# Designs tried in a protein design run: peptides against a protein of PDB entry 3VZA. Part 137

Target 1, 98 residues: chain A of PDB entry 3VZA
Amino acid sequence: RVERLCKSKELFEERLGLEIRRIHNEQLQFIFRHIDHKDPDKPYMFTLSINEQGDYEVTSCTPPLDCISEFQLKVRETNNFSAFIANIRKAFTALSFK
Target 2, 62 residues: chain B of PDB entry 3VZA
Amino acid sequence: AAYVTQLYYKISRIDWDYEVEPARIKGIHYGPDIAQPINMDSSHHSRCFISDYLWSLVPTAW

## One batch from the design tools (peptide; made by RFdiffusion4, then SolubleMPNN)

Design b2_p25_7_s4 (from b2_p25_7, 9 letters changed)
Fold by OpenDDE base, seed 2:
Structure b2_p25_7_s4 (fold): chain B 98 residues (1-98), chain C 62 residues (1-62), chain A 25 residues (1-25)
Amino acid sequence: as target 1 above (98 residues)
Amino acid sequence: as target 2 above (62 residues)
Amino acid sequence: SSMDEVLELLRKILTSDDKSFDAEL
């Protein structure tokens, strides 16, 4: 089971180009790669916490996204975390074309 | 790793086939309506293309 | 509810003792 879990994590990381890490102050870091086809290893990332009210809170975004505040609002309203992550990746992808 | 793999599933709704050769990207995406099979040869595509394709399976509608 | 499953999952991750998951900023 442990071996399967480790393999599963590695498959998701490589195939989705998404790494998830726990960092200081009870935050999660989401690191997207495979965004820029000219530089597949270039990271696009944001950090996330759950605030005292129990709401999702983006604590950083690199590079910055103009739409990140709107997405934070949307995920709080809909609880659609999948769409939240997917839309952030979509926004990073669009940014890479600029 | 148990919780993070569960999180990946909650995000992507993809279940991998772990018994195939490493170069084979095989699994099932569980969409809102019907399940879709995933079956790719990674040697035929770039890493970016593969990721873009898999993410294209994930709905962005709120 | 199913809509709250992710939130609970994230809380479990954030409070987990799995040190292999931790990383520097």
Scores: peptide ipSAE 0.647, ipTM 0.945, DockQ to the pose 0.908
Fold by OpenDDE base, seed 3:
Structure b2_p25_7_s4 (fold): chain B 98 residues (1-98), chain C 62 residues (1-62), chain A 25 residues (1-25)
Amino acid sequence: as target 1 above (98 residues)
Amino acid sequence: as target 2 above (62 residues)
Amino acid sequence: SSMDEVLELLRKILTSDDKSFDAEL
């Protein structure tokens, strides 16, 4: 089971180009790669915590996204975390063409 | 890595086939309607294309 | 619901003693 879990994580990281890390102050870091086709290893990142109210809170976004605050609102309203992550990736992708 | 792999599934709804050769990207995407097979030869595509394709399977509607 | 499960999953990740994916900024 441990071997399968490790392999699963590696496959997701490589194929989705998404790395998930736990960082200081009880936060998760989401690192997107494979966004810029000219620089596939260029990271696009955001950090996330759960605040005292139990709500998702984006604590950083690099590069910054104008839509990140709206996405935070949407995920709080809908609790659709999958759409939250997918929309962030879509936004990073759009940003990579600027 | 149990929880993080569960999180990946919750995000992507993809279940990989772990028994194929490394160059084969094979799995199933469990969308809201019907399951869709994934079956790609990674040697025929860029990493960015593969990721873009897989993410295109994930609904963005809230 | 599946959506509710994600929040609980995230809480478990944040409070887990699993260090396999820990990192620093």
Scores: peptide ipSAE 0.648, ipTM 0.945, DockQ to the pose 0.846
Fold by OpenDDE base, seed 5:
Structure b2_p25_7_s4 (fold): chain B 98 residues (1-98), chain C 62 residues (1-62), chain A 25 residues (1-25)
Amino acid sequence: as target 1 above (98 residues)
Amino acid sequence: as target 2 above (62 residues)
Amino acid sequence: SSMDEVLELLRKILTSDDKSFDAEL
């Protein structure tokens, strides 16, 4: 089972170009790659925590996204975490063209 | 890695076929509608294309 | 609900003793 889980994680990381890491202060780091077709390894990332109120809180975003605060609001309102992540990737993709 | 893989599923709604050769990207996407098969030859596509394609399966509507 | 499951899942990830994906930042 452990081997299968490791393989599963690796497949998701490579195929989605999304790495999920736990960092200090109970935060998750989401690292997107495969965004820039000219530089597939260039990372686009944000960090996330759950605040004391139980709400999703974006603690950093690199490169910065103008829409990230709005997305934080939207995910709190809708609780649609999948759309949250997908929209962030979409925003990073749009940013990579500039 | 159990929770992380579960999170990947919650995000993507993709379940991989783990019994195929590494060059084959095979799985099932469980969207809001009918489930759709994924079956790609990775040698025919760039990493970026593959990722873009897979993410295109994920709804962005809130 | 599935949405609530995500929040709980994230909490489990954040508080788990699994060090396999821990990183410095």
Scores: peptide ipSAE 0.647, ipTM 0.945, DockQ to the pose 0.873
Fold by OpenDDE base, seed 1:
Structure b2_p25_7_s4 (fold): chain B 98 residues (1-98), chain C 62 residues (1-62), chain A 25 residues (1-25)
Amino acid sequence: as target 1 above (98 residues)
Amino acid sequence: as target 2 above (62 residues)
Amino acid sequence: SSMDEVLELLRKILTSDDKSFDAEL
């Protein structure tokens, strides 16, 4: 089962182009790749924490997204974390065409 | 890695078929209506296309 | 709901002893 879990993680990372890391101060880093078709390895990333109120909080976004604060509000309202991540990727994709 | 893989499932709603050859991207996407199969030959597509396709399965409606 | 489980899942990840998941950042 351990090997299966490791393989599963690797498959998700490669196929979705999404890496998830735990970083300092109880944060998660989400790293999107395969966004820019001209540079598939170019990372688009954000970091996330759960604040003292128990709310999702984006602590950084690189490159910056003007919509990220709105998405943070939306995920707090809806609790739809899947849509949250998918919309961020969509926004990064749109940014890559600029 | 157990919690991380669970998180990937919560995000994507994809369950991979781990018994196929590495070049075959096979699994099931559990959408809100009917579960749909995923079955792709990775050698026929770019990594970006594959990722874009898989993410297209994930609803963006809040 | 299924999405309500994500918050708890994230908390478990953040408090996990699995250091192989940690990044040097």
Scores: peptide ipSAE 0.647, ipTM 0.945, DockQ to the pose 0.817

Design b2_p25_8_s1 (from b2_p25_8, 10 letters changed)
Fold by OpenDDE base, seed 2:
Structure b2_p25_8_s1 (fold): chain B 98 residues (1-98), chain C 62 residues (1-62), chain A 25 residues (1-25)
Amino acid sequence: as target 1 above (98 residues)
Amino acid sequence: as target 2 above (62 residues)
Amino acid sequence: DKEKNEVLNLLRKILEDPSLPVYEP
């Protein structure tokens, strides 16, 4: 089972172009790649924590997204975490076109 | 890695077929209505296209 | 509801999982 879990993680990382890391100070880092077709390895990332109120809080976003604050509000309202991540990727994709 | 894998599923709603060759991207996407099969030959597509396609399966409606 | 809390609980489990590495930013 351990081998299967490792393989599963690797498949998701490569196929979705999304890596998830645990970061110091109780944060998670979400790293998107495969965004820029001309530079597939260029990372687009944000960090996330759960604040004292139990709400999702974006602690950083690189490159910055104008819509990130709105998305944080939306995920707090809807708890649709899947849409949250998908919309962030969509925004990064749009940003890559400059 | 168990919890991280579960998180990937919660995000993407994709369950991979682990019994096929690595070049075959095969699985099932569980959308809000009905499950849809995924079956791609990775040699026919760029990594970016594959990722874009898979993410296109994920609804963005809040 | 239960579904809305599942991801939150999962994230907390990840943050508390001693088997996962902790990266520096």
Scores: peptide ipSAE 0.734, ipTM 0.956, DockQ to the pose 0.863
Fold by OpenDDE base, seed 4:
Structure b2_p25_8_s1 (fold): chain B 98 residues (1-98), chain C 62 residues (1-62), chain A 25 residues (1-25)
Amino acid sequence: as target 1 above (98 residues)
Amino acid sequence: as target 2 above (62 residues)
Amino acid sequence: DKEKNEVLNLLRKILEDPSLPVYEP
């Protein structure tokens, strides 16, 4: 089972181009790669925490996204975490063309 | 890794087939309506294409 | 909301998992 779990994580990381790290101050870092087809290893990332109210809070976004504040509001309203992550990736993808 | 793997599933709704050869990307995407199979040869696609394709399966509607 | 609680609890479990490394970016 342990071997399966390790393999699963590796498959998700490579295939989705998404790495999830735990970082200091009780935060999670979401690192997107495979965004820029000319530079597949170029990272696009944001960090996330859960505030005192139990709400999702984006603590950083690199590169910055104009829509990130709206997405934070939307995920708090809808609780659709999947759409939250997917929309961020979509926004990063759009940004990579600029 | 268990919790992280669970999070990946909550995000992507993809369940991989772990018994196939490394070059074969095989699994099932469980959308809100219907489940759809995933089956592609990674050697025939770029990493970016593969990721873009898989993410295209994930709904962005709130 | 079941989904909210499930994901939220999962995130908390990740943040508290002693087996996971902690990065210092």
Scores: peptide ipSAE 0.735, ipTM 0.956, DockQ to the pose 0.800
Fold by OpenDDE base, seed 1:
Formats: sequence, C-alpha cells, structure tokens
Structure b2_p25_8_s1 (fold): chain B 98 residues (1-98), chain C 62 residues (1-62), chain A 25 residues (1-25)
Amino acid sequence: as target 1 above (98 residues)
Amino acid sequence: as target 2 above (62 residues)
Amino acid sequence: DKEKNEVLNLLRKILEDPSLPVYEP
C-alpha cells in the first residue's frame, strides 16, 4: 500500500505538473510546472497557510498574480478549493504568454 | 503520502488506473456531470499538453 | 459545509504529518 501511495503521488506530480510541499511556519507550497511550453520545468508557485480563524491565507506568490487576493476571497466564500487551485493555474498560464 | 494523494484527488477529481503500462495515462475524472474516462498515450503528447488537458477537466467556476 | 471541513482537515493533517519532510523555501 505504501508503494502504491508513493506511485500515486508521483503520477499526480508528473501528470498535473503540480508538486505540493510542506515548508516552514506551517505552510504548504504549491509548485506548478508544465506551464510554459517553451520551458516546461519553470516553476510557478504560491504558499498557503491556515490562519487563526481557520481561513485560507496565501502567504506568497511567485511570480506575483494580481488576482491572487481575489481568489483568496473567493475560496473563503465558496469553499471551492478545487476551483481555487485551478484558477491559480489558469492565471499562471495566462501570465506565461505575457 | 496518503494525505497528499487525497488532496490531489480533492483538487483534480481524478482516479488513476495504476495497473496499466507507464506510457498509458488512464483513469477516470469525476466531474459535476457524468464521470469521464481518461485514456492517453503519453508518447503522443508533450508533458505540457498532458497537464493542460488534464487541468482543462477541472471546473473553474466558483 | 462538509467539503470545506474535509479539505481543511486534510490540509491540517498534511501540516501535522511527522512523516513528511519540511522543505526550505
């Protein structure tokens, strides 16, 4: 089972081009790759924490996204975490064409 | 890795078929509508295309 | 909200999982 879980994680990482890491100060780092077709390994990332109120809080975004604050508000209102992640990837994709 | 894989499912709603050959990207996407199969030959596509396609399955409506 | 609780709890479990490595930024 452990082997299957490891394989599952690796499949998601490669196929979605999304790596999830735990970093210092109780944060999660979401690293998107496969965004720029000319540089598939170029990372687009943001970090996330849960504040004292239990709300999602974006603590960093690299490269910066003008829409990230709005997305944080939206996910707090809708609790649609899937759409939150997907919209961030969409925004990074749009940024890669600039 | 158990919790991380669960998170991937919550994000993507994709369940992989782990019994197929590595070059075959096979699974099921459980969207708001009926479940849709995923069945791709990875040798026919770039990594970026594959990722873009899979993410296109994930609704962005809030 | 069941979904909110599930994801939130899942994220907390990840943050608290001693078996996962902690990366430097």
Scores: peptide ipSAE 0.735, ipTM 0.956, DockQ to the pose 0.843
Fold by OpenDDE base, seed 5:
Structure b2_p25_8_s1 (fold): chain B 98 residues (1-98), chain C 62 residues (1-62), chain A 25 residues (1-25)
Amino acid sequence: as target 1 above (98 residues)
Amino acid sequence: as target 2 above (62 residues)
Amino acid sequence: DKEKNEVLNLLRKILEDPSLPVYEP
């Protein structure tokens, strides 16, 4: 099972172009690649924590997204974490065309 | 990696077929309506196209 | 909210998983 889990993680990372890391201060880093078709390895990332109130909190976003604060509000209201991540990727994709 | 893979499922709603050849991207996407099969030859597509396609399966409606 | 609870708990489990590395920012 351990081997299968490792394979699963690798498949998700490569196919979705999304890496999930644990970083200092109890945060998760979400790293999107495969955004820029001319530079597939260019990372687009944000970090996430759970604040003292138990709410999702974006602690950084690189490159910055104007919509990230609104998305944080939306995920807190809707609890739709999937849409949260997908909308961030869509926003990064739009940004890559600037 | 159990929790991380579970998170990937919660995000994407994709369940991979782990018994196929490495170049075959095969699985099932479980959307709110009917489950959709995924079955593509990665050698025919760029990594960016594959990712874009898979993410297109994920609803963005809040 | 069950779904919120599930994802939230999952994220907490990831943050607490001793088998996962901790990366620099």
Scores: peptide ipSAE 0.735, ipTM 0.956, DockQ to the pose 0.867

Design b2_p25_8_s2 (from b2_p25_8, 10 letters changed)
Fold by OpenDDE base, seed 5:
Formats: structure tokens, sequence, C-alpha cells
Structure b2_p25_8_s2 (fold): chain B 98 residues (1-98), chain C 62 residues (1-62), chain A 25 residues (1-25)
């Protein structure tokens, strides 16, 4: 099972172009690649924590997204984490065309 | 890796077929309406196209 | 709400998982 879990993670990372890391101060880093077709390895990332109130909190976003604060509000309201991540990727994709 | 893999599923709703050759991207996307098969030859597509396609399966409605 | 917090609980498990590495920022 361990081998399958490792393979599964690798498949998700490569096929979705999304890497998930745990970083200091109890945060998760979400790294999107395969956004810029001219530079597939260019990372687009944000970090996420769970604050003292138990809410999702975006602690950084690189490159910055104007919509990230709104998305944070939306995910807190809806608890739709899937849509949260998908909308962030959509926003990064739009940004890559500028 | 178990929890991270579970998180990927919660995000994408994709379940991979792990018994196919590496060049075959095969799985099932479990959407809100009906489950849809994924079956792609990765050699026919760029990495960016593959990712874009898979993410297109994920609803963005809140 | 356990259902609404399923992902939240999963994220907490990831953050607390001793088997996962901690990366530099």
Amino acid sequence: as target 1 above (98 residues)
Amino acid sequence: as target 2 above (62 residues)
Amino acid sequence: DAEKNEVLNLLRKILEDPELPVYEP
C-alpha cells in the first residue's frame, strides 16, 4: 500500500501540476505548475493555514492575486475546498496571459 | 502520503487506474452528476494540456 | 458540522502527520 500511495501522489503531482508541501509554522504550500504553456515549470503558489478561529487563511500568494481574499471568504462561507483550489488555478491561468 | 492523496481526491475527485502503462492517463472523475472516464495517451499531449484538461473537470461553482 | 469540516480535518491531519517532511518556505 505504501508503494501505491507514493505512486498516487506522484501521479497527482504530475498530472494536475499541483504539489502540496507542509512548511514551517503549520502551513501548507500549494504549488501549481503547467500554468504557463511557454514555461511549464514556472511555479504559481500560495500558502494556507488554519487560524486560531479554525478558518482557512491564505498566508501568501506568489504571484499575488487580487481575488485571493475573496476566495478565502468564499471558502469560509461554502466550505467548498475543491472550488477554492480550482478557482485559484483558474486565476493563476488568467494571470499567466498578462 | 495517505492524507495527501486523500486531499488530492477531495480536490479533484479523480481516482486513477494504477494498473496501466505509465503513458496512459486512465481514471474516473466523479462529478456531481455522473462519473466520467479519463483515458488519455500522454504521448499525444503536452503536460500543460493534460493538466488544463483535468482541471477543466473540476467544478468552480462555490 | 463533521461533513462540512471533512477537508478541514484532513488538512489538520496533514499538518500533524509526523511522516511528512517540513519544507523550507
Scores: peptide ipSAE 0.727, ipTM 0.954, DockQ to the pose 0.917
Fold by OpenDDE base, seed 3:
Structure b2_p25_8_s2 (fold): chain B 98 residues (1-98), chain C 62 residues (1-62), chain A 25 residues (1-25)
Amino acid sequence: as target 1 above (98 residues)
Amino acid sequence: as target 2 above (62 residues)
Amino acid sequence: DAEKNEVLNLLRKILEDPELPVYEP
C-alpha cells in the first residue's frame, strides 16, 4: 500500500522529471527537471495555491514565464489541469533553449 | 502519498507496470482516444529523452 | 460538475493531508 505508493511516486518523479511538494502557506510546488538536456538536474519550478474563490493561482514561477498568467486563465476556464501542467513544461522547455 | 500519486495520474494519465525490472519503463498512457503502451529500456535513453517522450504523450490542448 | 472539480478536490485533499510533510523555504 504505502510502499507501492512511494514507489509509484518515485517512478513518476524520475520518469516525468516532476516533483510535487507541499510547501508553506498552503501551496504546492511543482519542480520540473530533465528539461535542459545539457543540465538535466536544473530545476524549473512554479508554485500553486487555491485562492478564496476556489481558483488556481500561480504564486511563483522560476524561471519566470511570460505565458504563465495566460495559462492560469486557461486552466480556470477549462479546468484542464493536465494540459496546464504539460503546457508549463513545454514553456520551460522552450525557455531552456534560450 | 496516495493523493500525490493520484495527482500524477491525473496529470499524466500514465499507469506504470510495477512488476518489471527497474530498467524497464513499462506502462500505459490513457489518452482521450486509444491507450498508448509504454515500453522502454531506460539504459538506452537519457533521462531527458525519457521525460520528453513521456510528456509528449500528454495532450496540451486546453 | 464532478469531473471538472475532481482535480481541484484532489489538490485540496493534498493541501489538507496531515500525513504529508510541509517544506519550508
Scores: peptide ipSAE 0.727, ipTM 0.954, DockQ to the pose 0.824
Fold by OpenDDE base, seed 1:
Structure b2_p25_8_s2 (fold): chain B 98 residues (1-98), chain C 62 residues (1-62), chain A 25 residues (1-25)
Amino acid sequence: as target 1 above (98 residues)
Amino acid sequence: as target 2 above (62 residues)
Amino acid sequence: DAEKNEVLNLLRKILEDPELPVYEP
């Protein structure tokens, strides 16, 4: 089962172009690739923590997204984490055309 | 790895078919409606196209 | 309600999992 779990992670990473890392200070880093068709390996990333109030908190976003604060509010209101991640990717995609 | 893979499923709602050859992207996307099959030949698509397509399956409505 | 907290709990499990590596950004 451990072998399958490892394979599963690798498949998700490659096919979704999304890597998830645990980093210092109790944070998760979400790294999107395959955003820019001209540079598929260019990373678009944000870091996430759970604050003392138990709310999702974006601690960084590179490159910056104007909508990230709104998305943080939305995910806190709806608890739709899937939509949260998908909308961030959508925003990064839009940014790649600028 | 177990929790991370679970998180991937919670995000994407995709379940891969792990028994096919690596060049075959096969799985099932579980949405609010009926499940939709995924079946792609990776040799016919760019990495970006594949990712874009898969993410297009994920609803963005809050 | 349980569904709403599933991801949150999962994230906490990830953050607390001693078997997962910690990366330096």
Scores: peptide ipSAE 0.727, ipTM 0.954, DockQ to the pose 0.879
Fold by OpenDDE base, seed 4:
Structure b2_p25_8_s2 (fold): chain B 98 residues (1-98), chain C 62 residues (1-62), chain A 25 residues (1-25)
Amino acid sequence: as target 1 above (98 residues)
Amino acid sequence: as target 2 above (62 residues)
Amino acid sequence: DAEKNEVLNLLRKILEDPELPVYEP
């Protein structure tokens, strides 16, 4: 089972081009790759924490997204975390064309 | 990696088939409606295309 | 609502998981 879990993580990382890391100060870092077809390894990332109120809080976004604050509001309202991540990736994708 | 793997599932709603050869991307996407199969030959696609395709399965409606 | 907070609770478990490494920013 341990081997299966390790394999599962690796498959998700490679196939989705999404790495999830735990970083300092009780944060998670979401690193998207495979966004820029000309540079597949170029990272697009944001960090996330849970604030004192128990709400999702984006603590950084690289490169910056003008829509990230709205997405943070939306995920707090809907609790649709999947849509939250997917919309961020969509926004990064759009940004890669500029 | 148990919790991280669970998070990947909560995000993507994809369950991989772990018993196929490495070059085969096979699994099931469990969307809001009927589940859809995934079955790709990775050697026939770029990494970016594969990722874009898989993410296209994930609804963006809030 | 437990279901509504399912992902939130999962994230908390990840943040507290001693088996996961902690990366520098």
Scores: peptide ipSAE 0.726, ipTM 0.954, DockQ to the pose 0.888

Design b2_p25_8_s3 (from b2_p25_8, 12 letters changed)
Fold by OpenDDE base, seed 5:
Structure b2_p25_8_s3 (fold): chain B 98 residues (1-98), chain C 62 residues (1-62), chain A 25 residues (1-25)
Amino acid sequence: as target 1 above (98 residues)
Amino acid sequence: as target 2 above (62 residues)
Amino acid sequence: SAEKEEVKNLLRQILSDPELPVYEP
């Protein structure tokens, strides 16, 4: 089972180009790659926590996204975490063309 | 790994087929309506294309 | 609701999982 779980994680990381890390201060780091077709390994990332109120809170975004605050609001309202992540990737993708 | 894998599923709604050769990207995407199979030969696509395609399966509607 | 908190609870589990490493910023 451990082997299967490790394989599963690796498959998701490679195929989605999304790495998920736990970092200090009870945060998760989401690292997107495969965004820039000219530089597939270029990372696009944000960090996320659950604040004292129990709400999703984006604690950093690199490169910065002007829409990230709105997405934070949306995920708090809808609790649609999947759409939250997908929209962030979409925004990073759009940014990569600038 | 278990919780992270679960998170990947919650995000993507993809369940991989773990019994196929590494070059075969095979699985099922469970959308809100009809589940759709995934079956790609990775050697025929770039990493970016594969990722873009898979993410295209994930709804962005809030 | 509990259903709306499903992913949030999962994130909490990840954050508290002793088997996962903690990366430095």
Scores: peptide ipSAE 0.730, ipTM 0.955, DockQ to the pose 0.850
Fold by OpenDDE base, seed 1:
Structure b2_p25_8_s3 (fold): chain B 98 residues (1-98), chain C 62 residues (1-62), chain A 25 residues (1-25)
Amino acid sequence: as target 1 above (98 residues)
Amino acid sequence: as target 2 above (62 residues)
Amino acid sequence: SAEKEEVKNLLRQILSDPELPVYEP
């Protein structure tokens, strides 16, 4: 089972181009790759925590996204975490074409 | 790794077929309506195309 | 709602998992 779990993580990382890391101060780092077709390994990332109020909080975003604050509001309202992540990737993708 | 893989599923709603050759991207996407199969040869596509396609399966409606 | 808290609970489990490494950045 341990080997299966490791394989599963690797498949998701490669196929979705999304790596998830735990970082200091009780945060998660979401690293998107495969965004820029000219530079597939270029990372697009944000960090996330759950604050003392129990709300999702984006603590950083690189490169910055104008829409990230709105997405934080939306995920707090809807609790649709899947849409939250997907919309961020969509925004990064749009940014890569500029 | 168990919690992280669970998170990937919560995000993507994709369940991979782990018994196929590495070049075969096979699985099932469980959307809100009908589950859709995934079955493609990775050697026929770029990594970016594959990721873009898979993410296109994930609804962005809040 | 239990459903609304499902992912948050999962994230908390990840954040408290002693088996996961912690990166600096």
Scores: peptide ipSAE 0.730, ipTM 0.956, DockQ to the pose 0.863
Fold by OpenDDE base, seed 2:
Structure b2_p25_8_s3 (fold): chain B 98 residues (1-98), chain C 62 residues (1-62), chain A 25 residues (1-25)
Amino acid sequence: as target 1 above (98 residues)
Amino acid sequence: as target 2 above (62 residues)
Amino acid sequence: SAEKEEVKNLLRQILSDPELPVYEP
C-alpha cells in the first residue's frame, strides 16, 4: 500500500503538473507546472492556510493574480475547493500568455 | 502520502489505473454527471497538453 | 455541514501528518 501511495502521488504530480508541499507556519504550497508550453518547468504557485476562524486564506501567490482575492471569497462561500484550485490554474494559464 | 493523494482526488476526481505500462495514462474521471474514462498514450502528447487536458475535465463553476 | 468541512479536515490532517516533510522556502 505504501508503494501504491507513493506511485499515486508521483502520477498526480506529473500528470496534473501540480505539487503539494507542507511548509512552515501550518501552510500548504501548491506549485503548478506545465502551464507555459514554452517553459513547462516554470512554476506558478500559491500558499494556503486555514486561519483561526477556520477560513481558507491565501498567504502568497507567485506570480500575483488580481483575481486571487475573489477566488478566496468564492471558496469560502461555496466550499468548492476543486473549483478553487482549477480556477487558479486557469488564471495562471491566462497570465502565461501576457 | 495517504492524505496528499486523497487531496489530489478531491481536487481532480481522477482515479488512476495503476496496472498499466508507464506510458499509458488510464483512469476514470468522476464528474458531477457521469464518469468518463481516461486513456491516453503519453508519447503522443506534450506534458503541457496532457496536464491541460486533464484539468479541462475539472469543472470551474463554483 | 460535515461534508463542507471534509476538505478542511483533510488539509488539517496533512498539516499534522508526521510522515510528511516540512519545506523551508
Scores: peptide ipSAE 0.730, ipTM 0.956, DockQ to the pose 0.841
Fold by OpenDDE base, seed 4:
Structure b2_p25_8_s3 (fold): chain B 98 residues (1-98), chain C 62 residues (1-62), chain A 25 residues (1-25)
Amino acid sequence: as target 1 above (98 residues)
Amino acid sequence: as target 2 above (62 residues)
Amino acid sequence: SAEKEEVKNLLRQILSDPELPVYEP
C-alpha cells in the first residue's frame, strides 16, 4: 500500500503538473509546471498557510497574480479549495501568454 | 504520503487506475454531477496538453 | 460545517506529518 501511495503522488505530480511541498514556517508550496508550452518545466508557484484566525492565507505568489487576493477572499467565503487551486492555475496560464 | 495524495484528490477529484501500463493515463474524474472516465495515451500528447486537459475537468465555479 | 473544515484539517495533517520532508524555500 505504501508503494501505491508513492506511485499515486508521482502520477499526480506528473499528470497535473502540480507539486506540493511542505516548507518552513508551517506553509505549503504549490508548484505548477506544464503551464508554458514553450517551457514546460518553468515553475509557477504560490505558498499557503492557515493563519491565526484559521483562514487560508497566501503568503507568496511567483510570479505575482493580480487576482490572488480576490481568490483568497473567495476561498474563505466558499471553502471551495478545489476551485481555488484551479483558478490559480487558470490565472497562471493566462499570465504565461504574456 | 497518504495525506498529500488525499489532498490531490480533494483538488482534482481524480482517482487513477494503477493497474495499467505507464503510458496509459486512465482514471475517473468525480465531478459535482456525474463521474467521467479518463483514458489517454500519453505518447500521443505533450505533457502540457495532458495537464491542461486534466485541469479542464476541474470546475472553477466558486 | 465539518465538510467545510475537511480540507483545512487535511492541510493541518500534512503540516504535522513527521514522514514528510520540509523544504527550505
Scores: peptide ipSAE 0.730, ipTM 0.956, DockQ to the pose 0.864

